# Peptides against a protein of PDB entry 5EG6, part 39

Target 1, 151 residues: chain A of PDB entry 5EG6
Amino acid sequence: RLRSQTVSTRYLHVEGGNFHASSQQWGAFYIHLLDDDESEGEEFTVRDGYIHYGQTVKLVCSVTGMALPRLIIRKVDKQTALLDADDPVSQLHKCAFYLKDTERMYLCLSQERIIQFQATPCPKEQNKEMINDGASWTIISTDKAEYTFYE

## One batch from the design tools (peptide; made by RFdiffusion4, then SolubleMPNN)

Design b1_p15_3_s2 (from b1_p15_3, 5 letters changed)
Fold by OpenDDE base, seed 3:
Structure b1_p15_3_s2 (fold): chain B 151 residues (1-151), chain A 15 residues (1-15)
Amino acid sequence: as target 1 above (151 residues)
Amino acid sequence: SRKLKAKKILYPPLA
């Protein structure tokens, strides 16, 4: 289980006031759990608790304080994002970050930049969206005291 | 719950 805490992910970091990507760098971020109905803004209310797939989160750079828009963290199965998975987030699995209130836009690494990538519907499975490898992320908790392994 | 404030919100460009 992953609680609202500090985490790290490959590629994603902040430099020069913008989000950048590097294969050689890891960024440290606060991942904050939000209510599903939390509005977008520079000010936001965070919840305590274990983060589950499907929930709304805020990623804030621990160094610069820069934030991404509200995201829904989704479980990844191979090349698809699962729309209805709700189990606890595990660092053993890749995840995807859907930008809330968009047409299937996900955070994506492309040519050392962070961009929005539009997922395509899965024809055979309505509960899945097809993403590329750049839209799948690995999260590592930097605070082991607030993380438990998935059982 | 806690209220936090980010420096700013960055919107990544579209593909």
Scores: peptide ipSAE 0.488, ipTM 0.918, DockQ to the pose 0.927
Fold by OpenDDE base, seed 1:
Structure b1_p15_3_s2 (fold): chain B 151 residues (1-151), chain A 15 residues (1-15)
Amino acid sequence: as target 1 above (151 residues)
Amino acid sequence: SRKLKAKKILYPPLA
């Protein structure tokens, strides 16, 4: 299970005051659980506990202290983000980061850039949104005693 | 719970 802690993900790191992507580098971030009603800002209140899909989180670069906007972490099934999944986040599964209060915008890796990708609604499955592979992320705990990543 | 402060919020560009 994932909780507020230091984590890392491939292709995402901060350099020169901006978020960058690199196949050769892993960025280290704090992932923080927020209340659903937490407002956007440089200052924010974080909660302890296990993170569930559908909850609001903050990613903060452990080195620079720069943050992404509030995100809703969602479970991924193939190339779809699940809108109604609410089980505890598993580090063994891919996830997607919906930019909160946007029109289906997701954090996405495109080439070597981090962008917002607009998901497409699934007409026959209203609880899903179609995303691309670049919008699927893997979260790895920096504590090797808790999690080991194998490719 | 505790209050934290980030230096800056970065918004990725749109696709």
Scores: peptide ipSAE 0.486, ipTM 0.918, DockQ to the pose 0.940
Fold by OpenDDE base, seed 2:
Parts: C-alpha cells; structure tokens; sequence
Structure b1_p15_3_s2 (fold): chain B 151 residues (1-151), chain A 15 residues (1-15)
C-alpha cells in the first residue's frame, strides 16, 4: 500500500522552474491523496490514508515546491493503463499518471523531457488504454513507512 | 485532512 508521503520517481526532477529527466537522478516528490472532487489550484486539501489506483493525487517537488496538475494514478499491465483497477497501489508494480480532465493524456518521459502523451484506446478492451514505456513510472518510498505488498 | 500550497503548477508540454 502507498500512502500520502514523500516518494522518489526515476528520471523526474525539477530544475530551473521546469521538469527535467535524467537516468542518473531521482526526483523526490510528495505524493498527496486528494478527494475525487478536489478542484485544481496551487492550494489543495489532502487526505491521509492509503492510495488506491483510480484515485486523484498531487505530486509536489520536495525541493522546488513545484507541482504537477491533478493526476489519477492508474495500474499498468504491460504497456496498457488499466482504467478500472482500484486496488491499493503497490511499489511492485509500475503505474501511470493520467492528467485529470484531459483526453487520455499521461505523464510521459520523452528523451530528457517530461511531456504529455496521449494514450490510444484499446479496441478490444474498453477498460484499458495503450501507453508507451515512457508513461510507465516506478515509485519508491523515501520515508520509513511500512508497506503491504500484493503479488 | 490538511491544506497544502504549491509554489506553482507546471503543465508539461504536449507530445
């Protein structure tokens, strides 16, 4: 299980007021759980508790204080994002970050930059969207919280 | 619950 806490994600970091990517650097972020009806803004109300796939989260850079827009964290199966998964987030699995209120836009690493990548609908599976490898992220907790992992 | 404030929201560019 993943909680609202400080986490690190590979490649993603903020420098000079912009998001950058490096294979040798890990960005430290706060991941915050939001209510599904939380509005976008620089100020936001966070909830304590375990994060489930499908929930809305905020990523805030621990160094610069820069934030990404509201994201929905989704479970990844191979190169697809699962739209209906709602189990607790596990560090054993890669995840995707859907930009809320967009047309299938996901947080994506492209070369050395962070971009929005539009996922393609899966014709045969309505509960999945096709993403590229750059839109698949790994989360590593940086605090001393204990996690329950699901295999 | 608690209220937090970010310095700025960054929107990544479109692909």
Amino acid sequence: as target 1 above (151 residues)
Amino acid sequence: SRKLKAKKILYPPLA
Scores: peptide ipSAE 0.500, ipTM 0.921, DockQ to the pose 0.929
Fold by OpenDDE base, seed 5:
Structure b1_p15_3_s2 (fold): chain B 151 residues (1-151), chain A 15 residues (1-15)
Amino acid sequence: as target 1 above (151 residues)
Amino acid sequence: SRKLKAKKILYPPLA
């Protein structure tokens, strides 16, 4: 199970004030659990506890302090994101990061860049959205540590 | 709970 902690994603890192992707570089991020009603902003309140699919999270670069917008972490089943899964996040499974309050936009790796990719509705299953492989992420937890921002 | 402040929010570009 995943708790609010420092994590790494294989291809995601921050360079030059922007989020980039590299097969050779890993970024360290802190994943923060937010309340469902937490507003968007540079200042935010984080919660302790186990992260469940469907909850709102904040990814912050442990080095630069740069953050992504509020995300909803969703369970992935093959090439689909599950909209109604609410069990605890497992590091054994891939996940997807839905950009909150968007029209099916997900974090996606494309040509060594991090982009927003629009998922396609699943015609036969209303509780699923079709995503590509680039929108499927693996989370690896790291040792808990306080992070210092470098400008 | 804790209140944190990020340096900046970065929005990835659209596909």
Scores: peptide ipSAE 0.474, ipTM 0.914, DockQ to the pose 0.906

Design b1_p15_3_s3 (from b1_p15_3, 6 letters changed)
Fold by OpenDDE base, seed 5:
Structure b1_p15_3_s3 (fold): chain B 151 residues (1-151), chain A 15 residues (1-15)
Amino acid sequence: as target 1 above (151 residues)
Amino acid sequence: MKKLKAKKVLYPPLA
């Protein structure tokens, strides 16, 4: 199970004030659980507890302090993101990061860059959206570290 | 619960 903590993801890192991807580098991030009604901003309130699929999270680079916008972490089944899964996040499975309040936009690795990729609705299954491999992520827990504020 | 502040929020580009 995944809790608010420091995590590492392959290919994702921050350089030069932007999010980049590299097959040879790993980025260390804080993953923070937010309330569903938390507003977007540089300042945010973090809650404790196990992270479940469907919940809102904030990814913050542990090195630069740069953050991605609010994300909804979703369970992945093959090449589909599940819209209604709400069980605890398992590090044994791939996950997808939906950009909250967008039209099916997901965090995606494409040609060594981080982009937004628009998922395609599944015609036969309303509770699923089709994503590509670049939008499927693996989360690896790291040692806990204290959070610091970044200006 | 804790209040945190990131340096900046970055939006990845569209495909």
Scores: peptide ipSAE 0.452, ipTM 0.894, DockQ to the pose 0.876
Fold by OpenDDE base, seed 4:
Structure b1_p15_3_s3 (fold): chain B 151 residues (1-151), chain A 15 residues (1-15)
Amino acid sequence: as target 1 above (151 residues)
Amino acid sequence: MKKLKAKKVLYPPLA
């Protein structure tokens, strides 16, 4: 289970006022849980609790304080993002970050740059969107904690 | 509940 806390993700870091990616670096971020109706802005209200797929989150660089826009964290199944999954986020699984209020735009790593990648609808599965590998992320808690696993 | 303030909100470029 993942809750609002400090996390790290491979490749993502901030340098020179911009988000960059490096295979050799792990960026540390705060992942903050927001209310679903929270508006975009440099100021935002954070709620407590465990993060579930489908919820709105803010990623803030722990070093620079730079933030990404509001994201919806989504569960990944192979090369698809699940639109309706709502179970607790598991660090055992990859996830995708949908940029809220966009047309299927996801946070994506492309050639050492962080970009928005537009997912394509999954044929015959309306609850899935096809993403590329760069849009699939691994979250690792930087806090010393024990994790609960469930089947 | 607490209010936080980020230094800047960065929008990644489109692909």
Scores: peptide ipSAE 0.463, ipTM 0.901, DockQ to the pose 0.929
Fold by OpenDDE base, seed 1:
Structure b1_p15_3_s3 (fold): chain B 151 residues (1-151), chain A 15 residues (1-15)
Amino acid sequence: as target 1 above (151 residues)
Amino acid sequence: MKKLKAKKVLYPPLA
């Protein structure tokens, strides 16, 4: 299970005041759990507890303090993001980061850049959206003392 | 619960 803590994800780091991607560099980030009603801003209130899919989170670079907009962390099943999953976030699974208050925009790695990629609706599966490989992320906790195994 | 502050919020470009 994942709590608000320091994490790392491959390909994501901050350089020159912007988010960049590199297969050779790892960025350290704080992942913060927010209330669903939390507004966007440089200041935000952080909640304690285990992070579940479907919840709102903030990613903040531990070095530069740069942050991404509010994100909803979603569970990934193959090439789809699950819209209704609400179980605890597991490091055994890939996840997707939906940019809150957008039309299906997800954080995506494309040509060593971090971009917004628009997911495609699944007509036969209303609870899923099609994403590309670049929109699937792996989270690794760097604070092992706070990590609890979740299968 | 605690209040935190980020230095800046960065918006990734659209595809």
Scores: peptide ipSAE 0.450, ipTM 0.897, DockQ to the pose 0.915
Fold by OpenDDE base, seed 3:
Structure b1_p15_3_s3 (fold): chain B 151 residues (1-151), chain A 15 residues (1-15)
Amino acid sequence: as target 1 above (151 residues)
Amino acid sequence: MKKLKAKKVLYPPLA
């Protein structure tokens, strides 16, 4: 499960005051859980708890403090983003980041740049949107984990 | 609950 913590993802990093992409670099970010009604701004209130798909999150670069706009983290199934998934975010699955209050705009890697990519509605499945591979992300937690062993 | 402040909010360009 994922909670408000430090995470990393390939391609996404901040350099020179802007978000950049690199196939050879991993960026470290704080992922913050927000309330669904949290407004956009440089200042925001973070809530505690485990992050579920469908919830609003804020990605902040751990080095520069630069932030992306509010995002809805969504579960990915093949080449589609699921609109109604609400289970806890898993590091074993790819995810998509919907830019909140946009018309199906997703965070996307294209030609070594971070862009907004507009997803296409699924005609037969209203709970899905078609995304490209560049809009599918992998999250890796950088926090230490504790384990219990049994003899 | 904790209030945080980012240095800047950046909007990626459209495709």
Scores: peptide ipSAE 0.478, ipTM 0.907, DockQ to the pose 0.909

Design b1_p15_3_s4 (from b1_p15_3, 7 letters changed)
Fold by OpenDDE base, seed 5:
Structure b1_p15_3_s4 (fold): chain B 151 residues (1-151), chain A 15 residues (1-15)
Amino acid sequence: as target 1 above (151 residues)
Amino acid sequence: SKKLRAKKVLYPPLA
């Protein structure tokens, strides 16, 4: 199970004030659990506890302090993101990061860059959206770290 | 709960 903590993901790192991807580099990030009603901003309140699919999270680069906008972590089944899964996040499975309050936009690796990729609705399954492999992520937990403010 | 501040919020570009 995944809790608010420091995590590492392949291909994702921050350089030059932007998020970049590299097959040879790993980025270390804090993943923070937020309330569902938490507003977008550089300042935010973090919750404790196990992270469940469907919940809102913040990814913050542990090196630069740069953050992505609010994300909803979603369970992945093959090449689809599940919209209604709410069980605890498992590090044994791939996950997807939906950009909150967008039209099916997901965090995606494409040609060594991080982009927003628009998922396609599944006509036969309303609780699923079709994503590509670049929008499927693996989370690896690292040692716990203290919360800090980034300048 | 704890209040945190990031340096900046970055929005990845569209595809």
Scores: peptide ipSAE 0.481, ipTM 0.912, DockQ to the pose 0.884
Fold by OpenDDE base, seed 4:
Structure b1_p15_3_s4 (fold): chain B 151 residues (1-151), chain A 15 residues (1-15)
Amino acid sequence: as target 1 above (151 residues)
Amino acid sequence: SKKLRAKKVLYPPLA
């Protein structure tokens, strides 16, 4: 499951054909590793192996089969997304989900809704983008997680 | 590797 790092804990959930956040319920998602050159589509080829920061992933609801667009999972340092981190994804670290091929748009929690939040460039550090707290997530592995995360 | 299928691809709304 995916949990946003906010004052009020919220979990990514699918209900009524939409992605939203819930304080009481959460959905299990498959996190599929894709090739960097994989195109967007309902059908996609999944790679074997462990997920590293910077790689392209697909989040698919285990119940409804609904998916988000291709995402790049990025490591989070405080309230910044790291653009060049490439170590294995760890459940001990916060992460952000950049919507691939967008202008710095990230998966973000706003109240009870999941929205796109546009990160701003860091003035001094080109390898970082400033995100809000709602765009910071924690991954909790479940039996529905396709890939193992490091700790 | 394997090919998977999603029923629908959703785009979250803009902030």
Scores: peptide ipSAE 0.022, ipTM 0.559, DockQ to the pose 0.915
Fold by OpenDDE base, seed 3:
Structure b1_p15_3_s4 (fold): chain B 151 residues (1-151), chain A 15 residues (1-15)
Amino acid sequence: as target 1 above (151 residues)
Amino acid sequence: SKKLRAKKVLYPPLA
């Protein structure tokens, strides 16, 4: 289980006032749990608790304080993002970050840049969206006291 | 709950 805490992910970091990507660097971020009805803004209210797939989160660079827009953290199954998964976020699984209130836009690494990638609907599975590898992320907690392992 | 303020909110470009 993952709580609101400091985490790191490969590729994503902030430099020069912008988000950048590097295959050789790891960025440290706070992942904050938000209420589902929290509005977008530079100021936001953070709630405590374990983060589940489907919930709204805010990623903030621990160094610069720069933030990404509100994201829905979603579980990844191979090349698809699951729309209805709601179990606790696991470091053992890859995840995707849906940009809230967009048409299937996901946080994506492409050519060493962070971009929005539009997922494609799955014709046969309404609860899934097709993403690429660049939109699949791995989370590693930097605070060992605020998470547990499970399969 | 706590109120936080980010330095800036950045929107990544579209693909």
Scores: peptide ipSAE 0.494, ipTM 0.916, DockQ to the pose 0.927
Fold by OpenDDE base, seed 1:
Structure b1_p15_3_s4 (fold): chain B 151 residues (1-151), chain A 15 residues (1-15)
Amino acid sequence: as target 1 above (151 residues)
Amino acid sequence: SKKLRAKKVLYPPLA
C-alpha cells in the first residue's frame, strides 16, 4: 500500500522550470493525498493515510518544489484507465494520472515531454477510458519504511 | 493534516 511519501517514476523530472522526460533520469517526487474538495493552488492541505485509486493527489518535485495540478490517480487495466476503482494503490500495477476537472486529460509521456493526452471513452465499458502507453506510469516508493506490500 | 506550499504549479501542454 502507498502512503503519502516520496516516490519516483521513470521519465519524469524537472529541468529549467518545466517537466521533462528522460529514460536516463529519475525524478524524486512527493505524492500528497488531498481531500476531494481541495481547491487548486500553490498552497494545499495534505492528509495522512493510505492512497486509494480515485483519490486526489499532488505531485511535488522534491528538489525544485515544482508541482503538477491536482490529479486523480486511477488504476490501469491494460490500455484502459478504470474510473471506479477505489482500492489501495499498489506498486505492482501501473497507474494513470487524470488531470482533475478536465475532459479526460491524462499525464502522458510523448517523446521527451510530459503532455496532456485526452483519453477516449469506451462505449461498451462506461467505467473505463482508453489511454495510450505513455499515459501509464509506474510508481516506485523511495521510502521503504512506509511501504506495505499489497497485491 | 498539514499545510504545504509548492514553488509553482506547472501545467503540461496539450497533445
Scores: peptide ipSAE 0.487, ipTM 0.913, DockQ to the pose 0.930

Design b1_p15_4_s1 (from b1_p15_4, 9 letters changed)
Fold by OpenDDE base, seed 1:
Structure b1_p15_4_s1 (fold): chain B 151 residues (1-151), chain A 15 residues (1-15)
Amino acid sequence: as target 1 above (151 residues)
Amino acid sequence: SGEVPYYKNAKPIKA
């Protein structure tokens, strides 16, 4: 189970002041749990506790301090993001990062770039959204901010 | 789809 802590992600890296994809390097980030009503901004209040799907998080590069906008971490089932899952985040499952307050925009890997990609609603399953492979992320818990894993 | 905005200097505050 995850809490506010350092994590390592494949294909997400900060270099030259930009987020980009790296096939060889795992990015080291700190994942911060936020309150659901936390406002967007450079400054944010961090909450303690285990991170559950559906909660708001901030990803901050442990090296550069660069951060993404507020994200909602969602559980992934095959090619779909689950909208109503609220169990603790598990490293056994891939996850998706919904850009909060957008219309189905998810953090997505596209070639060497990190982009936001719009998910498609599931017509017969209102609790699911269809995402592509690039929007499914693997995260691994790490012990320290300086830890980096190279493929 | 498009570029993701970012913050250059995150400032986490402990609760």
Scores: peptide ipSAE 0.454, ipTM 0.908, DockQ to the pose 0.965
Fold by OpenDDE base, seed 4:
Structure b1_p15_4_s1 (fold): chain B 151 residues (1-151), chain A 15 residues (1-15)
Amino acid sequence: as target 1 above (151 residues)
Amino acid sequence: SGEVPYYKNAKPIKA
């Protein structure tokens, strides 16, 4: 199970002071669990416990200290992000990162760039939003402060 | 779609 800890994810990387995509490297990040009421900002309070889908998290580059905005980690089912899933995050499943307080914007890989991509509502299933493959992420937990994987 | 804002220096504080 996932908790506030160091993680690694493919493609997401920080270089030259910017977030970018690298097909050859896995970025090393620290995922922090936040309270649902935590405000956006450079400073944030970290909470203890296992991370569940639907909870607010912060991704911080373990190398540079750069951080993304508050994200809600959501479970992915095929080409959809689940809005009501609340079970513990599992490394066995892909996940999506919803940019909190946006109109269905998700962290997305586009060529060599990291962008926010707007998901499409799923008419037949109100508890799902349609995302693309670039918005699906694989997370690998690690006990290392810095974990870099090369392919 | 668009750029993702970021913070240069994250400051996590443990409660």
Scores: peptide ipSAE 0.465, ipTM 0.911, DockQ to the pose 0.942; fails the geometry check
Fold by OpenDDE base, seed 5:
Structure b1_p15_4_s1 (fold): chain B 151 residues (1-151), chain A 15 residues (1-15)
Amino acid sequence: as target 1 above (151 residues)
Amino acid sequence: SGEVPYYKNAKPIKA
C-alpha cells in the first residue's frame, strides 16, 4: 500500500526549472496525501495514512522542490481511468493523475514533454474515462528521498 | 492538451 512517501516514476523528471520526460531516467518525487478540500497553492497541508484512489495528492520533486498542481490519483484499467475506484493504491497497478478541477485533464508523457492530456468520456461505461498510454504511470515506493536511478 | 502549470517551491505542512 502507498502512503505519503517518496516514490520514483519512470520518465517524469525536473530539469532547468521545468518538468520534462526522459526515457532513461526515473525521477524521485514525494507524494503527499491531501484533504479533498485542500486549496491549490504553494503551501499545502499533508495528511497521514494510506493513499486511496480518488484522493488528492501532490507530487513534489525530491531534488528541486518543484511541484505539480493538485492531482487526483486514479486507478487504471487498460486504457481507461476509473472514476469511482476508492481502494488503496497498489504499486502492482498503473495509475493516472487527473489534474484536479480540470475538464478531464491528465498528466501525460508526450515525446520528451510532460503535458496535460484531455481524456475522452467512455461511451461504454460512465465510470471510466479513456486515456492514452502516456497518461498511465508506474510508481515505485522508495526510502531514499532524493534518489534518482537511470535505466 | 497543453502545458502543465507548476509551483517552483512547494511547502508541505504536516497536519
Scores: peptide ipSAE 0.459, ipTM 0.908, DockQ to the pose 0.950
Fold by OpenDDE base, seed 3:
Structure b1_p15_4_s1 (fold): chain B 151 residues (1-151), chain A 15 residues (1-15)
Amino acid sequence: as target 1 above (151 residues)
Amino acid sequence: SGEVPYYKNAKPIKA
């Protein structure tokens, strides 16, 4: 399970005032659970509790304080993001970060950059969107050492 | 596809 806590993410790092990709450096972030109705902005109210897929979160660099826009954390099934999954976030598999209020834009690794990439709808499965490998992220909890993850 | 906007200084408020 994942709570509002400090996490580590590979290929997502803040350096030089920007988000960038790094295979050698794991970025340290606070993942904050927000209310679904929380507005975008520099200031936001954090909720307590376990984070579930489909919920709105904020990723904040633990070092610089830089933050991404509001994200919806979504469960990944192979190369698809699940739109209706609502179970607790598991560190045993990758997740996707949908940029809230966009047209299927997801946080994505592209070479040395972190970009937003548009997912493709699944015609036969309306509860899924097709993403690329770069849009699948591994989150490692740094709150409890007992937690394991899938790389 | 494009650049991801970001905030320079996040201000989380604990409930």
Scores: peptide ipSAE 0.467, ipTM 0.910, DockQ to the pose 0.944

Design b1_p15_4_s2 (from b1_p15_4, 9 letters changed)
Fold by OpenDDE base, seed 3:
Parts: sequence; structure tokens; C-alpha cells
Structure b1_p15_4_s2 (fold): chain B 151 residues (1-151), chain A 15 residues (1-15)
Amino acid sequence: as target 1 above (151 residues)
Amino acid sequence: SGDLPYYKNAKPIKA
């Protein structure tokens, strides 16, 4: 289970004042659980508890303090993001980060860049959106707020 | 697809 805590994510990294992709470095982030009604901004209120899919979170670089916009963490099934999953986030599965209040935009790895990428609706399954591999993320819990190289 | 907006200095407030 995942709580508001420090996590490590491969490829997602902050350096030089920007988010960028690194295949060799694991970014260290605080993942903060927010209320569904929390407004966007630099300042935000953090909730306690286990993070569930479908909930709103903030990713904050543990080193620089840089943050992404509010995200909804979603469960991934192969190449699809599940829209209605609400079970606790598992580190055994990849997840997707939907940029809240966008038209199906997801946090995505593209070459050396971290971008937002638009998912495609699933016509036959309204509770799913098709994403690419770059939009699937691995999160590992860590007690250390430090960057590490992938060996 | 496009660039990501971001905040330079996040300020989490503990409840």
C-alpha cells in the first residue's frame, strides 16, 4: 500500500530546473494525497491515509521542491488506464498519472522529455483509456528523499 | 502532446 510519502520513480527526474527523462537516474518525489476538491496552486493541503486509485495527488521533487500539477493516479491494465478503479495503489503494478481537468492528458515519457500525452478513448469500454508505454510508471516506496542511479 | 506546466516551489500544508 502507498501513503503520502516519499517515492522513487524511474525516468522521471528533475535537473536544471526542469522535469526530464533519465534512464539511469531514479527521481525522488513526495507523493501527497489531496482532497478531490483541492484547488490547483503552489500551496495545497495534504491528507493522511492510504492512496487509492482515482484519488488526486501531488508529485513534488524531494530535492528541488518543484511540483507537477494535480494528478489523478490511475490503475494500469496493460496499455489502458482504468477510470473507475478505486482500490489501494499497489507497487506491484504500474500506474498512470492523469493531469486533472484535462482532456485525457497523461504524464508521459518521450525520448529525453517528460510531456503530457493525450490518451485515446476506448469505444467499447468507457471505463478505460488507451495509453502508451511511456505513460505507465513504476513507483517504489522509499524512506530516503534522495536520487539514486539505476545500476 | 505538449509541455508540462509546473510549479517552482511546492508548499504542502499538513492537515
Scores: peptide ipSAE 0.440, ipTM 0.900, DockQ to the pose 0.934
Fold by OpenDDE base, seed 1:
Structure b1_p15_4_s2 (fold): chain B 151 residues (1-151), chain A 15 residues (1-15)
Amino acid sequence: as target 1 above (151 residues)
Amino acid sequence: SGDLPYYKNAKPIKA
């Protein structure tokens, strides 16, 4: 189970002041749990506890301190993001990162770039959104912020 | 799809 801690993510990397994709290097990030009503900004209040799907998080590069906008971590089932899952985040499953307060925009790997990509509504399942493979992420918990994993 | 906004210097505050 995850809590506010350092994590390693495949393909997500910060270099030269930008987020980009790296096939060889795993990015080291700190994932911070936020309150649901936390405002967007450079400064944010971190909450303690286990991270559950549906909660708001911040990903901060452990090396550069660069951060993405507020994200909602969502459970992935095959190629769908589950909108109502609220169980503790498991490293056994891929996850998706919804950009909070957007219209179905998700953190997405596209070739060598990290972009936001709009998910497609699932017509017969209102609790699911269709995402592509690039929007499914693998995260591994780490013990220290300085930890990096190379493929 | 599009580019991502980001913050260059995150400032986490402990609760």
Scores: peptide ipSAE 0.431, ipTM 0.898, DockQ to the pose 0.943
Fold by OpenDDE base, seed 2:
Order: C-alpha cells, then structure tokens, then sequence
Structure b1_p15_4_s2 (fold): chain B 151 residues (1-151), chain A 15 residues (1-15)
C-alpha cells in the first residue's frame, strides 16, 4: 500500500525551476498525506498512514523541493476519475490528481507541458468526471532521487 | 485548461 513516501511518475519532471514533460525521465517526488482540512501554503503538516483515494496529498520534487498545490488523489476507470472511491491507493491502477478547491481541474500532460485540465461532468454517472489520457498518471514507489527510463 | 501554479520551496512539517 502507498504511504507518505517517495514516488516516481513518468512525464512529470522539474528542471530549471519549471514543471515540464520528460519522455526519458521519471520525476521523483515525495507524496505527503495531509489532513482534509489542511490549508494551502508553502508549509504544511504531514500525516502518517496509508494513502486512500479521495485523500489530500502534496507532491514535492525530491530534487528541487518544488511543490504542486494540494491534490486529491482519485482512482481512474478508463477515462474517468472516480469521485467516491476511497480504497487504498494501488500502484496497479492509474490515478488522477484533482487540484483541490477548483472546478474539476486535474493535473495533466499536454504535449510537452504540465497543465491543469478541466474535467467534464458525466451526466449519467454523477460519481465520475471525464478526463483524458494526459490526466491519468502511473506512480511507483522508489527510494531513488530520480529515475531515468529507457525503452 | 491553463497554467499550473506551484511553490518553489515546500516545507513539510511532521504532525
């Protein structure tokens, strides 16, 4: 099970003070579990425990210390983010990162840029939001500061 | 869709 730890994510990389896409490198990040009522800011209190879908997390670059805003980690089903999934995060499944306190904005890869992408509501399935492939992420646990990927 | 905000120096604090 995933806990507050170092993880690696392909296509999310920090270099030169910017978040950008990298096809050859997996960015290494600390994923920190936060309390649901934790405020946004540079400083934040980290909780111990296993991470479940629906919980609030912070991604911090293990190299530069740069961080994204608070995120809700959500389970992905095909091209939809599940809003009500609360089981433990599994590395066997893709996940989506909802930018907390936004109108359905998700962390997204678009060409060579990392952006926020607005998901579309699913009219027939209120517990889902439609995302694209760029908003689906694979994360793996790692004890390395950076992982270089070669196919 | 738009630019992604970020923080330059994260400061995690243990509970």
Amino acid sequence: as target 1 above (151 residues)
Amino acid sequence: SGDLPYYKNAKPIKA
Scores: peptide ipSAE 0.439, ipTM 0.900, DockQ to the pose 0.962
Fold by OpenDDE base, seed 5:
Structure b1_p15_4_s2 (fold): chain B 151 residues (1-151), chain A 15 residues (1-15)
Amino acid sequence: as target 1 above (151 residues)
Amino acid sequence: SGDLPYYKNAKPIKA
């Protein structure tokens, strides 16, 4: 199970004061669990406990301290993000990061860039949104805060 | 699809 901790993820990296993509690098980040009512900003209060899908998190680069806006971590089923999943986050499954308070915008890998990509409502199921492969992330827990490995 | 906003200096505070 995932807690507020350091994680590594493929492609997502920070360099030169910006987020970018690297196919050869796994970036090191700290994932922070936030309260659902936590406001957006540079400063934020971190909660303890296991992270569940649907909860609000912050991703902070372990090296630079740069952070993304508040994200809602969502469970992924193939090319869809599940809107109502609330079980504990499993490292066995890919996840999606919804940019909180946006119109279906998700953290997405596009070529050499990290962007926000708008998901499409799933016509078949109201509890799902269609995402692309670039918006599906694999995260791995790590005990080393600034650990980065290369492929 | 668009650019990604970010914060330059995150300040996490433990509850």
Scores: peptide ipSAE 0.436, ipTM 0.899, DockQ to the pose 0.946

